# Peptides against a protein of PDB entry 4J2C: the designs that were tried, part 92

Target 1, 107 residues: chain A of PDB entry 4J2C
Amino acid sequence: MEDPFFVVKGEVQKAVNTAQGLFQRWTELLQDPSTATREEIDWTTNELRNNLRSIEWDLEDLDETISIVEANPRKFNLDATELSIRKAFITSTRQVVRDMKDQMSTS

## One batch from the design tools (peptide; made by RFdiffusion4, then SolubleMPNN)

Design b2_p26_2_s2 (from b2_p26_2, 15 letters changed)
Fold by OpenDDE base, seed 2:
Structure b2_p26_2_s2 (fold): chain B 107 residues (1-107), chain A 26 residues (1-26)
Amino acid sequence: as target 1 above (107 residues)
Amino acid sequence: MEKYEEIMKKLLERIKERKKKEEEAS
């Protein structure tokens, strides 16, 4: 079976883009309270949090796959470059999520 | 390999399910 990592990676990236869109709206709503309704603020906040949690769950699963690959390097035939790319993706994506969460917690 | 494939399969399915729900809501 073909390794589905690149497909998963692409889908997680799309999920991040969705979250970033919600985050942008969230920021706009808080920057101009006069145009923001409590309903939209609550909805946006809730959707954003849910999306972020989903991505974090995805990253946890991906992180586990990394551990499996590292424990069986000969079985997966992944070179150092590929493994590095996977780790970098997880790390950078986790940071993006963390940054949004940090801003939400300080607002 | 089996555990790896299992994780990836379930992960992808979860993602696709979220995507489907989001598209239906839009």
Scores: peptide ipSAE 0.608, ipTM 0.904, DockQ to the pose 0.724
Fold by OpenDDE base, seed 3:
Structure b2_p26_2_s2 (fold): chain B 107 residues (1-107), chain A 26 residues (1-26)
Amino acid sequence: as target 1 above (107 residues)
Amino acid sequence: MEKYEEIMKKLLERIKERKKKEEEAS
């Protein structure tokens, strides 16, 4: 019945927060080898990459929903503000993920 | 609209499954 976008948005944001936590730990482990085992580094790296991949998949699905809404404006009747918010969330979230991935690729 | 709802439903289910696994690990 109710549009679940706001729920999905909240859950994706939580996933981003989790990834950012893993990213912080990842940077700490690499900056101080005395506090890190190879096992923890590998686990953290793998877990972080899996989380980022999941978020990217979520964003692909959300992008498709945007396309559906834009192709059927009379059916959904979303105002310009709401549509802008949805697009901005996807764009900004992709940027956050990209920034983490870029830093991981250079380390 | 059905495709929209289908995507959202599957997306939410995927997210819920991830959360479930995270809770089980905690």
Scores: peptide ipSAE 0.605, ipTM 0.902, DockQ to the pose 0.714
Fold by OpenDDE base, seed 5:
Structure b2_p26_2_s2 (fold): chain B 107 residues (1-107), chain A 26 residues (1-26)
Amino acid sequence: as target 1 above (107 residues)
Amino acid sequence: MEKYEEIMKKLLERIKERKKKEEEAS
């Protein structure tokens, strides 16, 4: 059976792209209140917050899978390079989410 | 192995549910 990690990775990246789109709109709405309705601001803010929360949950699950692989190397055929790629993806994705959250908390 | 597969399965299911909701809203 094929390891589903690469499928998950792709889907999480799509979720990040969606969040980045919402974040861009959120920034635009706050920078020019004359072109923004309160309804759109609230909707965008809530959707963005929910998307970021979902991604964080996904990353927590992925962290657990890393721990399982590292604890059971004989059950998995992953080499050091593949494991490093997986860890790097989780770390970089967390940073992207963190950057958006930091900007939201200071605005 | 079973725990790994369980996590991945539930994770994919959650992702699929989000995609389904977004498709219905679009």
Scores: peptide ipSAE 0.612, ipTM 0.904, DockQ to the pose 0.718
Fold by OpenDDE base, seed 1:
Structure b2_p26_2_s2 (fold): chain B 107 residues (1-107), chain A 26 residues (1-26)
Amino acid sequence: as target 1 above (107 residues)
Amino acid sequence: MEKYEEIMKKLLERIKERKKKEEEAS
């Protein structure tokens, strides 16, 4: 069986892209009130928060999979490079999510 | 390996469910 990580990685990245789109709309609505209704602001905010929470949940699961791999190196045919790529993806994705959350909390 | 596969399976299922909802809402 092929390792499903590459599929998961792609899907999580798509979720991040969706969140970034919502975040962009969120910033646009706040920057130009003439184009924004309270209803759209609330909807966009809620969708964005839900999306970010989902991604954070995904990253928690991926963190656990890395721990399993590291605890059983002979069971998984992964070299140091592949493991580093996986860790880097999680770290960078977590940072992207945090940046959006930080901006939302300061607005 | 079993735990690993279980996590990945449930993770993928959750992601697919989100995609389904997003597509229906669009």
Scores: peptide ipSAE 0.611, ipTM 0.904, DockQ to the pose 0.652

Design b2_p26_2_s3 (from b2_p26_2, 17 letters changed)
Fold by OpenDDE base, seed 5:
Structure b2_p26_2_s3 (fold): chain B 107 residues (1-107), chain A 26 residues (1-26)
Amino acid sequence: as target 1 above (107 residues)
Amino acid sequence: MEEYEKIMKKLLERIEERKKKEEEEK
């Protein structure tokens, strides 16, 4: 049985990269009004928010899996290092999302 | 383990659905 966590991790990271791309476009649109219509700004904003929400949902699920592993250590062949890596990924990803959300809320 | 696998499966399915939507919108 292969643990799908690393696959999920990779996919979530791709989702983050997509969100970061949208965020970059969002910032560009707001910084240079001559390059953007209100329609594009609204579209980009909505897409970005949806992506961020999706990632947050992903992280909630991953966080639950961490709790399951910690509650059942003998069921999973995960050492402290692997568990730490998983926790670090969730924490750092949440921070990345939070940073984007914070910037959006102040603009 | 079943609960763990169930969460992972549904999570992956959700991710794949998003990917599919992204490709369809291009």
Scores: peptide ipSAE 0.664, ipTM 0.913, DockQ to the pose 0.728
Fold by OpenDDE base, seed 1:
Structure b2_p26_2_s3 (fold): chain B 107 residues (1-107), chain A 26 residues (1-26)
Amino acid sequence: as target 1 above (107 residues)
Amino acid sequence: MEEYEKIMKKLLERIEERKKKEEEEK
């Protein structure tokens, strides 16, 4: 596609999958301390936090692109459906990140 | 359009840099 949004969307989805993998390992380490080393706990926690922040940064940039499109509808040939899909992706991804962060903060 | 393209370019560059780091960590 000419518009790079599709490529970005796919890459952000991959980043979310990576974070979810780290989150799963993080929960496993907490649930079975006998298999957990301090080194792996610290590494996993740090990597997870960094990944989540990176995704949040990506979403901020994408939010800005939405604002640009909405402010310049004649320059962007996007219908309401496409715009809705983009907004929904950002919203749902933000929620996924928030859920992981909430579980980390309450653990 | 220029602003839009600049944001997307920098965003993609950041993503690619992260991917590079991930491969190096393996």
Scores: peptide ipSAE 0.652, ipTM 0.910, DockQ to the pose 0.611
Fold by OpenDDE base, seed 3:
Structure b2_p26_2_s3 (fold): chain B 107 residues (1-107), chain A 26 residues (1-26)
Amino acid sequence: as target 1 above (107 residues)
Amino acid sequence: MEEYEKIMKKLLERIEERKKKEEEEK
């Protein structure tokens, strides 16, 4: 069986794109009250928070898989480059999520 | 490793469930 990491990575990236779209709409709604209903603001806020939480959960699972690989180097045969790519993806994605959360908390 | 595969399987299942929900909302 092929390692499913690359598939998961792609799907998490899509989830991030979805969250970024919701975040953009969220900022637009708050910046232009004339085009915003309370219903849409509440819906967008809730959807955005749920999406971010989902991504964070995904990253927790991926981080655990990294730990498993590192604890069993002879069984997975991943070179340093591949492991670095996986770690970098998790780190950078966490930062993207954190940036959105920080902006939401200051509003 | 079985543990690794189990995590990945459950993770993919969760992702697919979200995708299905998103499509239903369109």
Scores: peptide ipSAE 0.660, ipTM 0.912, DockQ to the pose 0.696
Fold by OpenDDE base, seed 2:
Structure b2_p26_2_s3 (fold): chain B 107 residues (1-107), chain A 26 residues (1-26)
Amino acid sequence: as target 1 above (107 residues)
Amino acid sequence: MEEYEKIMKKLLERIEERKKKEEEEK
């Protein structure tokens, strides 16, 4: 089986992009309530939270795969560079999600 | 390896399900 990590990585990044789009709209709606319906605000907020939760779940799974690889280095054809890339992706993505969540919680 | 593959498979399935749902909402 081909290692699907690169595919997953791409899909998670797309999910992040979607969340960022929702976050942008969320901020716009809150900045100018006169241009927004309560329905759109609620919808956007809900969709954003759901997307962020999904990404967090994805990252948990990816983090577990890292642990599996590190525990079984001979079973996986991955060098230190590849592992570093994967870890960096997870870490940076977590930070992006955290930043959005933090801003939502303070609003 | 099996555990790794299972996680990745389920993860991909979840992602695809989300994508499908998003398309249905459009």
Scores: peptide ipSAE 0.663, ipTM 0.912, DockQ to the pose 0.744

Design b2_p26_3_s1 (from b2_p26_3, 8 letters changed)
Fold by OpenDDE base, seed 1:
Structure b2_p26_3_s1 (fold): chain B 107 residues (1-107), chain A 26 residues (1-26)
Amino acid sequence: as target 1 above (107 residues)
Amino acid sequence: SEEEELEERYKEIVEKWLERQKEKEE
């Protein structure tokens, strides 16, 4: 069975980078209404939310794979170091997403 | 077996992910 974690991880990282860019623009648009159009605000907000949702979904998949591996570590042949790296990635990425979502909800 | 069930679950996650990626590209 092929391990897709590295592939999904890569896609999540790309999505995070995109989301961070969108979030930055979103912040700028809200801070300077004179340069912001409703169209751009709506587009940016929508794209940002879509990206964040995509990331969260992928993180759930990644988290589930870890649970499966931990249930049968002998079969999947992943060491503790690799599992720690995977868990750290999920945890840190969730925090990044949460921070953006929190700021969006309070604005 | 339990092992087979876990492997199937893992496979299903991969398949779902792949399907979602295809949908995003459409």
Scores: peptide ipSAE 0.258, ipTM 0.774, DockQ to the pose 0.614
Fold by OpenDDE base, seed 3:
Structure b2_p26_3_s1 (fold): chain B 107 residues (1-107), chain A 26 residues (1-26)
Amino acid sequence: as target 1 above (107 residues)
Amino acid sequence: SEEEELEERYKEIVEKWLERQKEKEE
């Protein structure tokens, strides 16, 4: 069976970049309300939330794949180093998402 | 077998992910 983790990882990374861009715009809109329309604020907010939710969903899938691999590492032919890299990616990405969500919840 | 079940679970996750990605691209 082909290992699709790297593909999903790449897509998650792209989604994170998109979310970060939206987050930056979201911050700018809230910092200068005089130049922001309600429509753009709402659109940006919704797009950002949707992107973050999508990332979280993908991370859950990635996390489950790790659990499956760990249940039978020989079958999936992944060493401890690769598993560590995958876990680190999920952990760090979740932190990035959490940071953005925390900022949004306090604004 | 347990091994086969794990393999099927992995495949299922991937397939669901692919379906979601397809929807995003549309």
Scores: peptide ipSAE 0.279, ipTM 0.783, DockQ to the pose 0.550
Fold by OpenDDE base, seed 4:
Structure b2_p26_3_s1 (fold): chain B 107 residues (1-107), chain A 26 residues (1-26)
Amino acid sequence: as target 1 above (107 residues)
Amino acid sequence: SEEEELEERYKEIVEKWLERQKEKEE
């Protein structure tokens, strides 16, 4: 039984970076409509939402793995420190996603 | 057993994740 958490974590981190870039562009496009095409706005918005959704989905998976590990810590051989790190990652990443989503919903 | 069920759940999560990754790459 291999621990895929670090793999998923890496993918989430990449998705976050991508989302942040898209979010920045999204903000720029909305701030200056005269230089923005509707096509780019729509594309950026769609890509951003897709990335955010992907992140959220992965976070749910990661969160479930934590629950499983905590249900049988001896079997999975993860110490409290590692679990704390994993939980912190999920929490902080969810906050990042939430911040972007909040700004998108209010625009 | 409970332990076996947990392992299976873990595997299922991984499998679903892998499946989603394949879809993203397509």
Scores: peptide ipSAE 0.270, ipTM 0.781, DockQ to the pose 0.539
Fold by OpenDDE base, seed 2:
Structure b2_p26_3_s1 (fold): chain B 107 residues (1-107), chain A 26 residues (1-26)
Amino acid sequence: as target 1 above (107 residues)
Amino acid sequence: SEEEELEERYKEIVEKWLERQKEKEE
Protein backbone atom coordinates (compact mmCIF):
# COMPACT_ATOMS: atom_id res chain seq x y z
CA MET B 1 0.00 0.00 0.00
CA GLU B 2 1.05 3.57 -0.66
CA ASP B 3 2.04 5.48 2.48
CA PRO B 4 1.03 9.11 1.99
CA PHE B 5 2.37 10.34 5.31
CA PHE B 6 5.82 11.38 4.14
CA VAL B 7 4.34 13.16 1.13
CA VAL B 8 1.68 14.99 3.10
CA LYS B 9 4.21 15.81 5.80
CA GLY B 10 6.37 17.49 3.21
CA GLU B 11 3.45 19.49 1.88
CA VAL B 12 2.45 20.52 5.39
CA GLN B 13 5.99 21.66 6.13
CA LYS B 14 6.01 23.80 2.99
CA ALA B 15 2.62 25.24 3.88
CA VAL B 16 3.82 26.05 7.40
CA ASN B 17 6.80 27.91 6.01
CA THR B 18 4.54 29.86 3.68
CA ALA B 19 2.11 30.63 6.49
CA GLN B 20 4.91 31.83 8.74
CA GLY B 21 6.06 34.22 6.06
CA LEU B 22 2.55 35.50 5.53
CA PHE B 23 2.04 35.81 9.27
CA GLN B 24 5.19 37.88 9.62
CA ARG B 25 4.03 40.22 6.87
CA TRP B 26 0.54 40.33 8.36
CA THR B 27 2.00 41.40 11.70
CA GLU B 28 4.11 44.10 10.07
CA LEU B 29 1.19 45.47 8.09
CA LEU B 30 -1.01 45.76 11.16
CA GLN B 31 1.74 47.25 13.31
CA ASP B 32 2.34 50.08 10.84
CA PRO B 33 -0.73 50.82 8.75
CA SER B 34 1.03 53.74 7.07
CA THR B 35 3.16 51.27 5.15
CA ALA B 36 0.24 49.07 4.16
CA THR B 37 -2.48 49.22 1.56
CA ARG B 38 -5.94 47.83 2.13
CA GLU B 39 -5.40 45.47 -0.77
CA GLU B 40 -2.21 44.01 0.69
CA ILE B 41 -3.75 43.60 4.13
CA ASP B 42 -6.77 41.83 2.69
CA TRP B 43 -4.67 39.64 0.41
CA THR B 44 -2.22 38.69 3.16
CA THR B 45 -5.00 37.94 5.62
CA ASN B 46 -6.88 35.82 3.12
CA GLU B 47 -3.80 33.90 1.97
CA LEU B 48 -2.75 33.27 5.54
CA ARG B 49 -6.17 31.95 6.54
CA ASN B 50 -6.30 29.73 3.48
CA ASN B 51 -2.87 28.29 4.22
CA LEU B 52 -3.74 27.61 7.84
CA ARG B 53 -6.97 25.91 6.80
CA SER B 54 -5.07 23.75 4.33
CA ILE B 55 -2.60 22.71 7.02
CA GLU B 56 -5.36 21.84 9.45
CA TRP B 57 -7.09 19.72 6.84
CA ASP B 58 -3.90 17.81 6.08
CA LEU B 59 -3.23 17.30 9.78
CA GLU B 60 -6.66 15.73 10.17
CA ASP B 61 -5.79 13.28 7.41
CA LEU B 62 -2.42 12.51 8.97
CA ASP B 63 -4.03 12.02 12.36
CA GLU B 64 -6.48 9.54 10.88
CA THR B 65 -3.64 7.56 9.28
CA ILE B 66 -2.05 7.22 12.70
CA SER B 67 -5.28 5.84 14.10
CA ILE B 68 -5.44 3.33 11.27
CA VAL B 69 -1.84 2.23 11.76
CA GLU B 70 -2.32 1.85 15.50
CA ALA B 71 -5.31 -0.39 14.86
CA ASN B 72 -3.11 -2.78 12.86
CA PRO B 73 0.58 -1.97 13.26
CA ARG B 74 1.79 -5.27 11.79
CA LYS B 75 -0.05 -4.70 8.54
CA PHE B 76 1.54 -1.31 7.97
CA ASN B 77 4.98 -2.32 9.31
CA LEU B 78 5.63 0.85 11.31
CA ASP B 79 7.58 0.62 14.54
CA ALA B 80 6.97 2.60 17.69
CA THR B 81 9.73 5.07 16.87
CA GLU B 82 8.25 6.08 13.53
CA LEU B 83 4.80 6.31 15.04
CA SER B 84 6.10 8.60 17.76
CA ILE B 85 7.75 10.82 15.18
CA ARG B 86 4.51 11.11 13.26
CA LYS B 87 2.51 11.93 16.38
CA ALA B 88 5.04 14.52 17.45
CA PHE B 89 4.91 16.17 14.04
CA ILE B 90 1.15 16.52 14.16
CA THR B 91 1.14 17.81 17.73
CA SER B 92 3.87 20.37 17.17
CA THR B 93 2.41 21.56 13.87
CA ARG B 94 -1.04 21.99 15.40
CA GLN B 95 0.53 24.12 18.09
CA VAL B 96 2.24 26.32 15.51
CA VAL B 97 -1.03 26.81 13.66
CA ARG B 98 -2.93 27.48 16.87
CA ASP B 99 -0.44 30.13 17.93
CA MET B 100 -0.88 32.02 14.68
CA LYS B 101 -4.66 31.70 14.78
CA ASP B 102 -4.79 32.92 18.37
CA GLN B 103 -2.81 36.03 17.50
CA MET B 104 -4.99 36.72 14.49
CA SER B 105 -8.19 36.41 16.52
CA THR B 106 -6.96 38.72 19.27
CA SER B 107 -5.64 41.49 17.02
CA SER A 1 -13.09 -7.64 7.26
CA GLU A 2 -11.82 -5.10 9.74
CA GLU A 3 -8.41 -5.17 8.10
CA GLU A 4 -9.90 -4.52 4.69
CA GLU A 5 -11.95 -1.67 6.09
CA LEU A 6 -8.84 -0.06 7.53
CA GLU A 7 -7.03 -0.38 4.22
CA GLU A 8 -9.96 1.18 2.41
CA ARG A 9 -10.00 4.08 4.85
CA TYR A 10 -6.29 4.57 4.27
CA LYS A 11 -6.79 4.59 0.52
CA GLU A 12 -9.65 7.03 0.86
CA ILE A 13 -7.43 9.45 2.75
CA VAL A 14 -4.84 9.23 -0.01
CA GLU A 15 -7.44 9.80 -2.71
CA LYS A 16 -8.98 12.78 -0.95
CA TRP A 17 -5.56 14.30 -0.40
CA LEU A 18 -4.66 13.82 -4.06
CA GLU A 19 -7.89 15.46 -5.12
CA ARG A 20 -7.20 18.48 -2.94
CA GLN A 21 -3.70 18.78 -4.37
CA LYS A 22 -5.04 18.71 -7.91
CA GLU A 23 -7.50 21.46 -7.07
CA LYS A 24 -4.70 23.59 -5.66
CA GLU A 25 -2.69 23.19 -8.83
CA GLU A 26 -5.59 24.23 -11.06
Scores: peptide ipSAE 0.249, ipTM 0.771, DockQ to the pose 0.626

Design b2_p26_3_s2 (from b2_p26_3, 12 letters changed)
Fold by OpenDDE base, seed 1:
Structure b2_p26_3_s2 (fold): chain B 107 residues (1-107), chain A 26 residues (1-26)
Amino acid sequence: as target 1 above (107 residues)
Amino acid sequence: SSMEELLERYEEIKEKWLKRQEEKKK
């Protein structure tokens, strides 16, 4: 039996890495306008926003799995440590996304 | 088993996720 949680988690991690790369480029374009074209700015911004939105949606899916377990912990006897790790991943990833979104909104 | 039931519930979520991924590729 394969746990689908890790499939989605893996894709979230990939999307986070991609978003962080795009965010870095986004900040570079803002800091050095001489190297920034309108096309690259628009492309980078669009790709970044799409990735962030994708991550947020996937995190909702992951969060739903947590809710299922926490709704009936006796029935779904999962290791408490593992559950904590999963919750921590969701929480920390949401914070990473929030930080990038906050910087984009204030620019 | 309870674990099998849980994984079945997870699979339902995964199916929704997969469908969304396919739509994103379009």
Scores: peptide ipSAE 0.264, ipTM 0.784, DockQ to the pose 0.238
Fold by OpenDDE base, seed 4:
Structure b2_p26_3_s2 (fold): chain B 107 residues (1-107), chain A 26 residues (1-26)
Amino acid sequence: as target 1 above (107 residues)
Amino acid sequence: SSMEELLERYEEIKEKWLKRQEEKKK
């Protein structure tokens, strides 16, 4: 049986990178409206939100995988160090997403 | 068995994720 964690993790990482790029553009567009079109602002905003939503959903899946592994660590042959790394990834990624969302909500 | 159930759940999560990815591409 293949461990789906790394597959999902990879996609989350890609989505985070994409979101960060979109977030940067989003801030630039809002900082200089004279060089921005409403269409680009709306597109960027929607794409950003979609990416963030996708990440959050995937993180839930990752949490589930961890729960399963923790329930049967012997079967999956995963030590505490690896589990900690996985948990740290989820926690840090959630924080990154939250930071972007907070800035979007206050702008 | 409990172990078998856990493995099944693990696979189900993967399958659900894969299905979601397929829908995103449409």
Scores: peptide ipSAE 0.161, ipTM 0.690, DockQ to the pose 0.566
Fold by OpenDDE base, seed 5:
Structure b2_p26_3_s2 (fold): chain B 107 residues (1-107), chain A 26 residues (1-26)
Amino acid sequence: as target 1 above (107 residues)
Amino acid sequence: SSMEELLERYEEIKEKWLKRQEEKKK
C-alpha cells in the first residue's frame, strides 16, 4: 500500500528546493544592481511567488491528512512518531516559506 | 482495515492534488 502523503511531500520538497534557489537569485539581483535587469528581477520574483504559493497549497493538503488522523486517533493506526515527523515537516516548511515571504514583503 | 480506510481518505486528497498539478501545466 502506497501512502499518498509521501507523494505530495516529495513534491513539496522539490518545490522548496526550487524556491530556495530562486530566492537566492532574487536576493543577489537586489543586492547587486550591476548584474540585475528589471526583467530578470520581475521574472525571478514571479517564479518565486508562484513556487511559494504552490508549496502553501500543498501544505494545506498535507495538513488535512494530519487533521483526519488527529480527529480519529483510535480509528486510524498511524505510528505516533511518523505523525510527529509529518507535523514537523509541515510546520518547518511553513516557516521556511514564511521567512522568504517576509523578506520579500520588506524589500 | 484501519490503514485501508486512512489511505482511502488520503487518496481523495491526492486526487485533488493531482488535478491541481495538471492545471498548473496549462
Scores: peptide ipSAE 0.251, ipTM 0.776, DockQ to the pose 0.238
Fold by OpenDDE base, seed 3:
Structure b2_p26_3_s2 (fold): chain B 107 residues (1-107), chain A 26 residues (1-26)
Amino acid sequence: as target 1 above (107 residues)
Amino acid sequence: SSMEELLERYEEIKEKWLKRQEEKKK
């Protein structure tokens, strides 16, 4: 039986990569208006925001799995190292999303 | 077993997640 945590984690990782690509394009469009159309700017901005929102929602799902384990650590004897890795992934990914959102809000 | 119970609860979360993914594809 496959651990569903890794299925969602994998999709989050893909979404992060997509968001980073969109973010890079977003910055390029704003830095060089001569190569930017309003349509592409709007599309890129919308896609980026949608991706970031998707990631945040998926992270909530992942965080819920952590809460299940931590609610009864004796019953759900998950390896402490693995649990730490899972927490670190969620924390670091949230930071990545936050950084992009912060930069978008200041533009 | 306790592990089976954990996986079952994870699957419930996954099912909600999967439903959301299907909606995104539409």
Scores: peptide ipSAE 0.242, ipTM 0.767, DockQ to the pose 0.246

Design b2_p26_3_s3 (from b2_p26_3, 11 letters changed)
Fold by OpenDDE base, seed 3:
Structure b2_p26_3_s3 (fold): chain B 107 residues (1-107), chain A 26 residues (1-26)
Amino acid sequence: as target 1 above (107 residues)
Amino acid sequence: SEMEELEKRYEEIKKKWLERKKEELE
């Protein structure tokens, strides 16, 4: 059985980088309205929200894989260290997403 | 069996993920 975790993790990491770029642009557009068009603001906002939702969905998939592995860790050949790394990735990534969402909700 | 069911769930997650990502790229 192939382990899909590393593939999903890689995609999440790419999506996080994309979201961070969009978030930075979103912040810049709101800080300098004179150089921002409504079209770019709307596009950036929508793209950012879509990326964040995609990340959250992928994290749910990753979290479910951990639950499955923990049901029988020996069968899936994952030690405690690897499980800890995977859990830490999900936790930290959720925090990154939450931080961006919090900023967007207060603007 | 329990083991077979867990393995199937793992594969189903992978399959659904692949399908979702394919749709996102289209």
Scores: peptide ipSAE 0.281, ipTM 0.786, DockQ to the pose 0.592
Fold by OpenDDE base, seed 1:
Structure b2_p26_3_s3 (fold): chain B 107 residues (1-107), chain A 26 residues (1-26)
Amino acid sequence: as target 1 above (107 residues)
Amino acid sequence: SEMEELEKRYEEIKKKWLERKKEELE
């Protein structure tokens, strides 16, 4: 059985980078109405939401893999350090997503 | 067995992920 965690992690990291860029642009558009067109605002908002949703779904997949590994650590041969790294990635990424979502909802 | 079931679930996650990503690119 192949471990898909690293693949999904890579995709999540890419999506996070994209989302952060979109979020930055989103904030800039809100801060400077003279440069903000409705078209760009709508596009940026939509793309950002789509990315965040994709990340959240991927994180659920990653979280489920953690549960499976912890249920059978001997089979997967993952040490505590690696599991901690995986868990930390999920936790920190969820926080990043949550922060962006919170700012979007309060604007 | 329980182990086989867990392995199957893991593979299913991978499969679902791949399918979802393919759909997102379409």
Scores: peptide ipSAE 0.292, ipTM 0.793, DockQ to the pose 0.575
Fold by OpenDDE base, seed 4:
Structure b2_p26_3_s3 (fold): chain B 107 residues (1-107), chain A 26 residues (1-26)
Amino acid sequence: as target 1 above (107 residues)
Amino acid sequence: SEMEELEKRYEEIKKKWLERKKEELE
């Protein structure tokens, strides 16, 4: 059995970085509509939402892996520290996504 | 066994994740 956690984690991290870039552009476009095309605004918004959705879905997968490990900790040979790190990653990433989503919803 | 089922679930998560990522890249 291969542990997919770190693979998914890596992809989530990449998606977060992408989302942050898109979010920055999104804010810039909305701050100066005169220099922004509707096409770019729509594209950026869509790409951002897609990335955020992808992250959220991956986080659900990661959560499920946590649940599986916690059900049989000896079998998976993960100590409390590693498990805590994994949980912290999920929690902090969800917060990052939430912050961006909140700003998008209030714009 | 319960452990075997959990291992299977873990593998299924990986498979589903891979499939979803493939779709996202298409």
Scores: peptide ipSAE 0.297, ipTM 0.794, DockQ to the pose 0.566
Fold by OpenDDE base, seed 5:
Structure b2_p26_3_s3 (fold): chain B 107 residues (1-107), chain A 26 residues (1-26)
Amino acid sequence: as target 1 above (107 residues)
Amino acid sequence: SEMEELEKRYEEIKKKWLERKKEELE
């Protein structure tokens, strides 16, 4: 059975990088309204939200894989170290997304 | 069996993920 975890992880990582870039631009646009067009603000905000949503959904998939593996570790042959790495990735990524969402909601 | 069900769920996650990504790219 092919393990989809790393494929999804890779997509999440790319999406996080994209989101971080969009978030930076979003912040810049709001810091200097004189240089910001409404069109760019709206586009950036929309793209950022869509990207964050995509990440969150992928993380749910990854989280479910963890549960499945933990339910039958012998079958999937993943040691505690690998599981820890996977869990850490999900947790840290969720925090990154949360931080961006929190800043967006308070602006 | 329990093992078969877990494997099936794992494959279903992969399948759903692929379908969602396909939709996002369209």
Scores: peptide ipSAE 0.268, ipTM 0.782, DockQ to the pose 0.576

Design b2_p26_3_s4 (from b2_p26_3, 12 letters changed)
Fold by OpenDDE base, seed 5:
Structure b2_p26_3_s4 (fold): chain B 107 residues (1-107), chain A 26 residues (1-26)
Amino acid sequence: as target 1 above (107 residues)
Amino acid sequence: SEEEKLLERYEEIKKKWLERQEEKKR
């Protein structure tokens, strides 16, 4: 069976990089209103939220795949090291997303 | 079987992911 985890992981990593760039711009716009238009603020905010939502959705899928692999280890032939790497990726990425969301909710 | 059900869920996740990617490109 084909293992799609590495493909989804790559897409999540790209989305995280995009979100971090948008988050930086979002912060700059709110810190200096003289350089910010309402249109740019709204666009940046919407794009950022959309990216974060996309990441969260993919992480849910990745988390479910781990559960399936653990329930049937003989079928997928993944060792404990690879499973640990996958779990660590999901955990760390969720933390990155949470940090950005927390700052957005308080600004 | 229970094994078949798990494999079906795995394929469904992959299918839904692919569909979401296609929607983003439209």
Scores: peptide ipSAE 0.225, ipTM 0.770, DockQ to the pose 0.549
Fold by OpenDDE base, seed 2:
Structure b2_p26_3_s4 (fold): chain B 107 residues (1-107), chain A 26 residues (1-26)
Amino acid sequence: as target 1 above (107 residues)
Amino acid sequence: SEEEKLLERYEEIKKKWLERQEEKKR
């Protein structure tokens, strides 16, 4: 059985980078409306939300894999260190997403 | 068994992930 975690992790990391770029542009557009069009604001907002949603979905999948691995330690070649790294990745990424969402909801 | 069910779930996660990736490309 192939471990999909590394593949999904890579996609999540790409989505996070994209979201952070979009978030930066989103903040710039709202801070100086004279340099922004309605179309760009709407597009940026939509793309950002889509990326964040994608990340959250993938994190749910990754979180489930952690539970499965912990329930079946002998079926996987993961040591305690690798498991900790995976948990830390999920936790830290959720925090990054939450921070962006919180700022968007309060603006 | 519960163990087999969990392993099947693991494979299902992979399958669903792949399906979502294909959907994103369309």
Scores: peptide ipSAE 0.216, ipTM 0.754, DockQ to the pose 0.615
Fold by OpenDDE base, seed 1:
Structure b2_p26_3_s4 (fold): chain B 107 residues (1-107), chain A 26 residues (1-26)
Amino acid sequence: as target 1 above (107 residues)
Amino acid sequence: SEEEKLLERYEEIKKKWLERQEEKKR
C-alpha cells in the first residue's frame, strides 16, 4: 500500500491557492460593480464554489485516512509528529475554507 | 480481520480520490 496523503495534500494546496485567488477576484468584483460583468461574477462564483467543494471532499478523505492510521498504528508506521502535521493541515485548511464560505454566505 | 478491513478502506479512499481526479480532468 502506498500512502496517498502527500498526493492529496498537494492537490488540496493547489485548490486552496486557486480558491484564494478566485475569492480575491470575487471580492473585487463585488466591491466595484462598474468593472464587473454578470458573466464574470457568475463564473468566478461558480469556480470558487467548485474549488471549495473539491477541497472539502478531499479533506474528508484525508481525515478518514488519519482515522484508519490511528486505528492501526503498527501497520502504517507513522509517528506522532507526522500525524500531528497531517491533522494540523486538515484543521487549518478547513478553517481557510470556512472563512471564505462565511464571507460568501454573508455578502 | 479488522486490520485487513481497515487496509481495504484505505485503498478504497485512494481509489475513489484518483477516480475523482480523473473525472475533473474530463
Scores: peptide ipSAE 0.214, ipTM 0.758, DockQ to the pose 0.612
Fold by OpenDDE base, seed 4:
Order: sequence, then C-alpha cells, then structure tokens
Structure b2_p26_3_s4 (fold): chain B 107 residues (1-107), chain A 26 residues (1-26)
Amino acid sequence: as target 1 above (107 residues)
Amino acid sequence: SEEEKLLERYEEIKKKWLERQEEKKR
C-alpha cells in the first residue's frame, strides 16, 4: 500500500497558503471600500470559503488515516515521532483555519 | 477481517481524495 499522507499534506499546505493570501486580500477589501469592488469582495469571499472547506475535508481524511495506521501498526512502519508530526500538522492546521473562520464570522 | 477492512478504508480515502482533486481541476 502507498502512503497518501505526504501527498495530501502537500495539497493542504498549498491550500492553506492560498487561503492565507485570500484572507489577507479579504481583510484589505473590507478595510478600504474605496478600492474594493463588490465583484472582488464576493469572489474573494467565495474562494476563501471554498479553500477553507477543502482544507477541512482533507484534514478529516488525514485524521482518519492516522487512526487506521494506529490500528494497524504492523502494516504501517511509522514510529511515534512520525505519528506525532502528522498529528501536530492536523492540529495546527485546524487552528489556522479556525482563526480565519472566526474572523470572517465576526466581520 | 477487521485489518482488511481498515486497509480498504485507507485505499478508499486515497481514491476519494484523488477524485476530489480531479474535480477541483475542472
């Protein structure tokens, strides 16, 4: 079996970077309405939400893979360090997403 | 077996992920 975690992790990281860029632009658009078009605001908001949703979905998949690995240690030769790294990645990424979502919900 | 089921789930997660990635590209 091929371990898809590293591939999905890479895609999540790309999506996080994209989301952070979109979030920054979203913030700028709200701070200076004179330089913002409704079209760009709507587009940015939509793209941001889509990216965040994508990240959350992938994180759920990654979380499940960890559970599967932990249930089958003989099939997956991952040591405690690697598992900790994977868990930390999911936890920290969820926090990043949550922070952006919280700010969006309060604006 | 339970082990086989978990391995199948693992592969299914990968499969679904790939399908979602293809959809994102379209």
Scores: peptide ipSAE 0.233, ipTM 0.773, DockQ to the pose 0.615

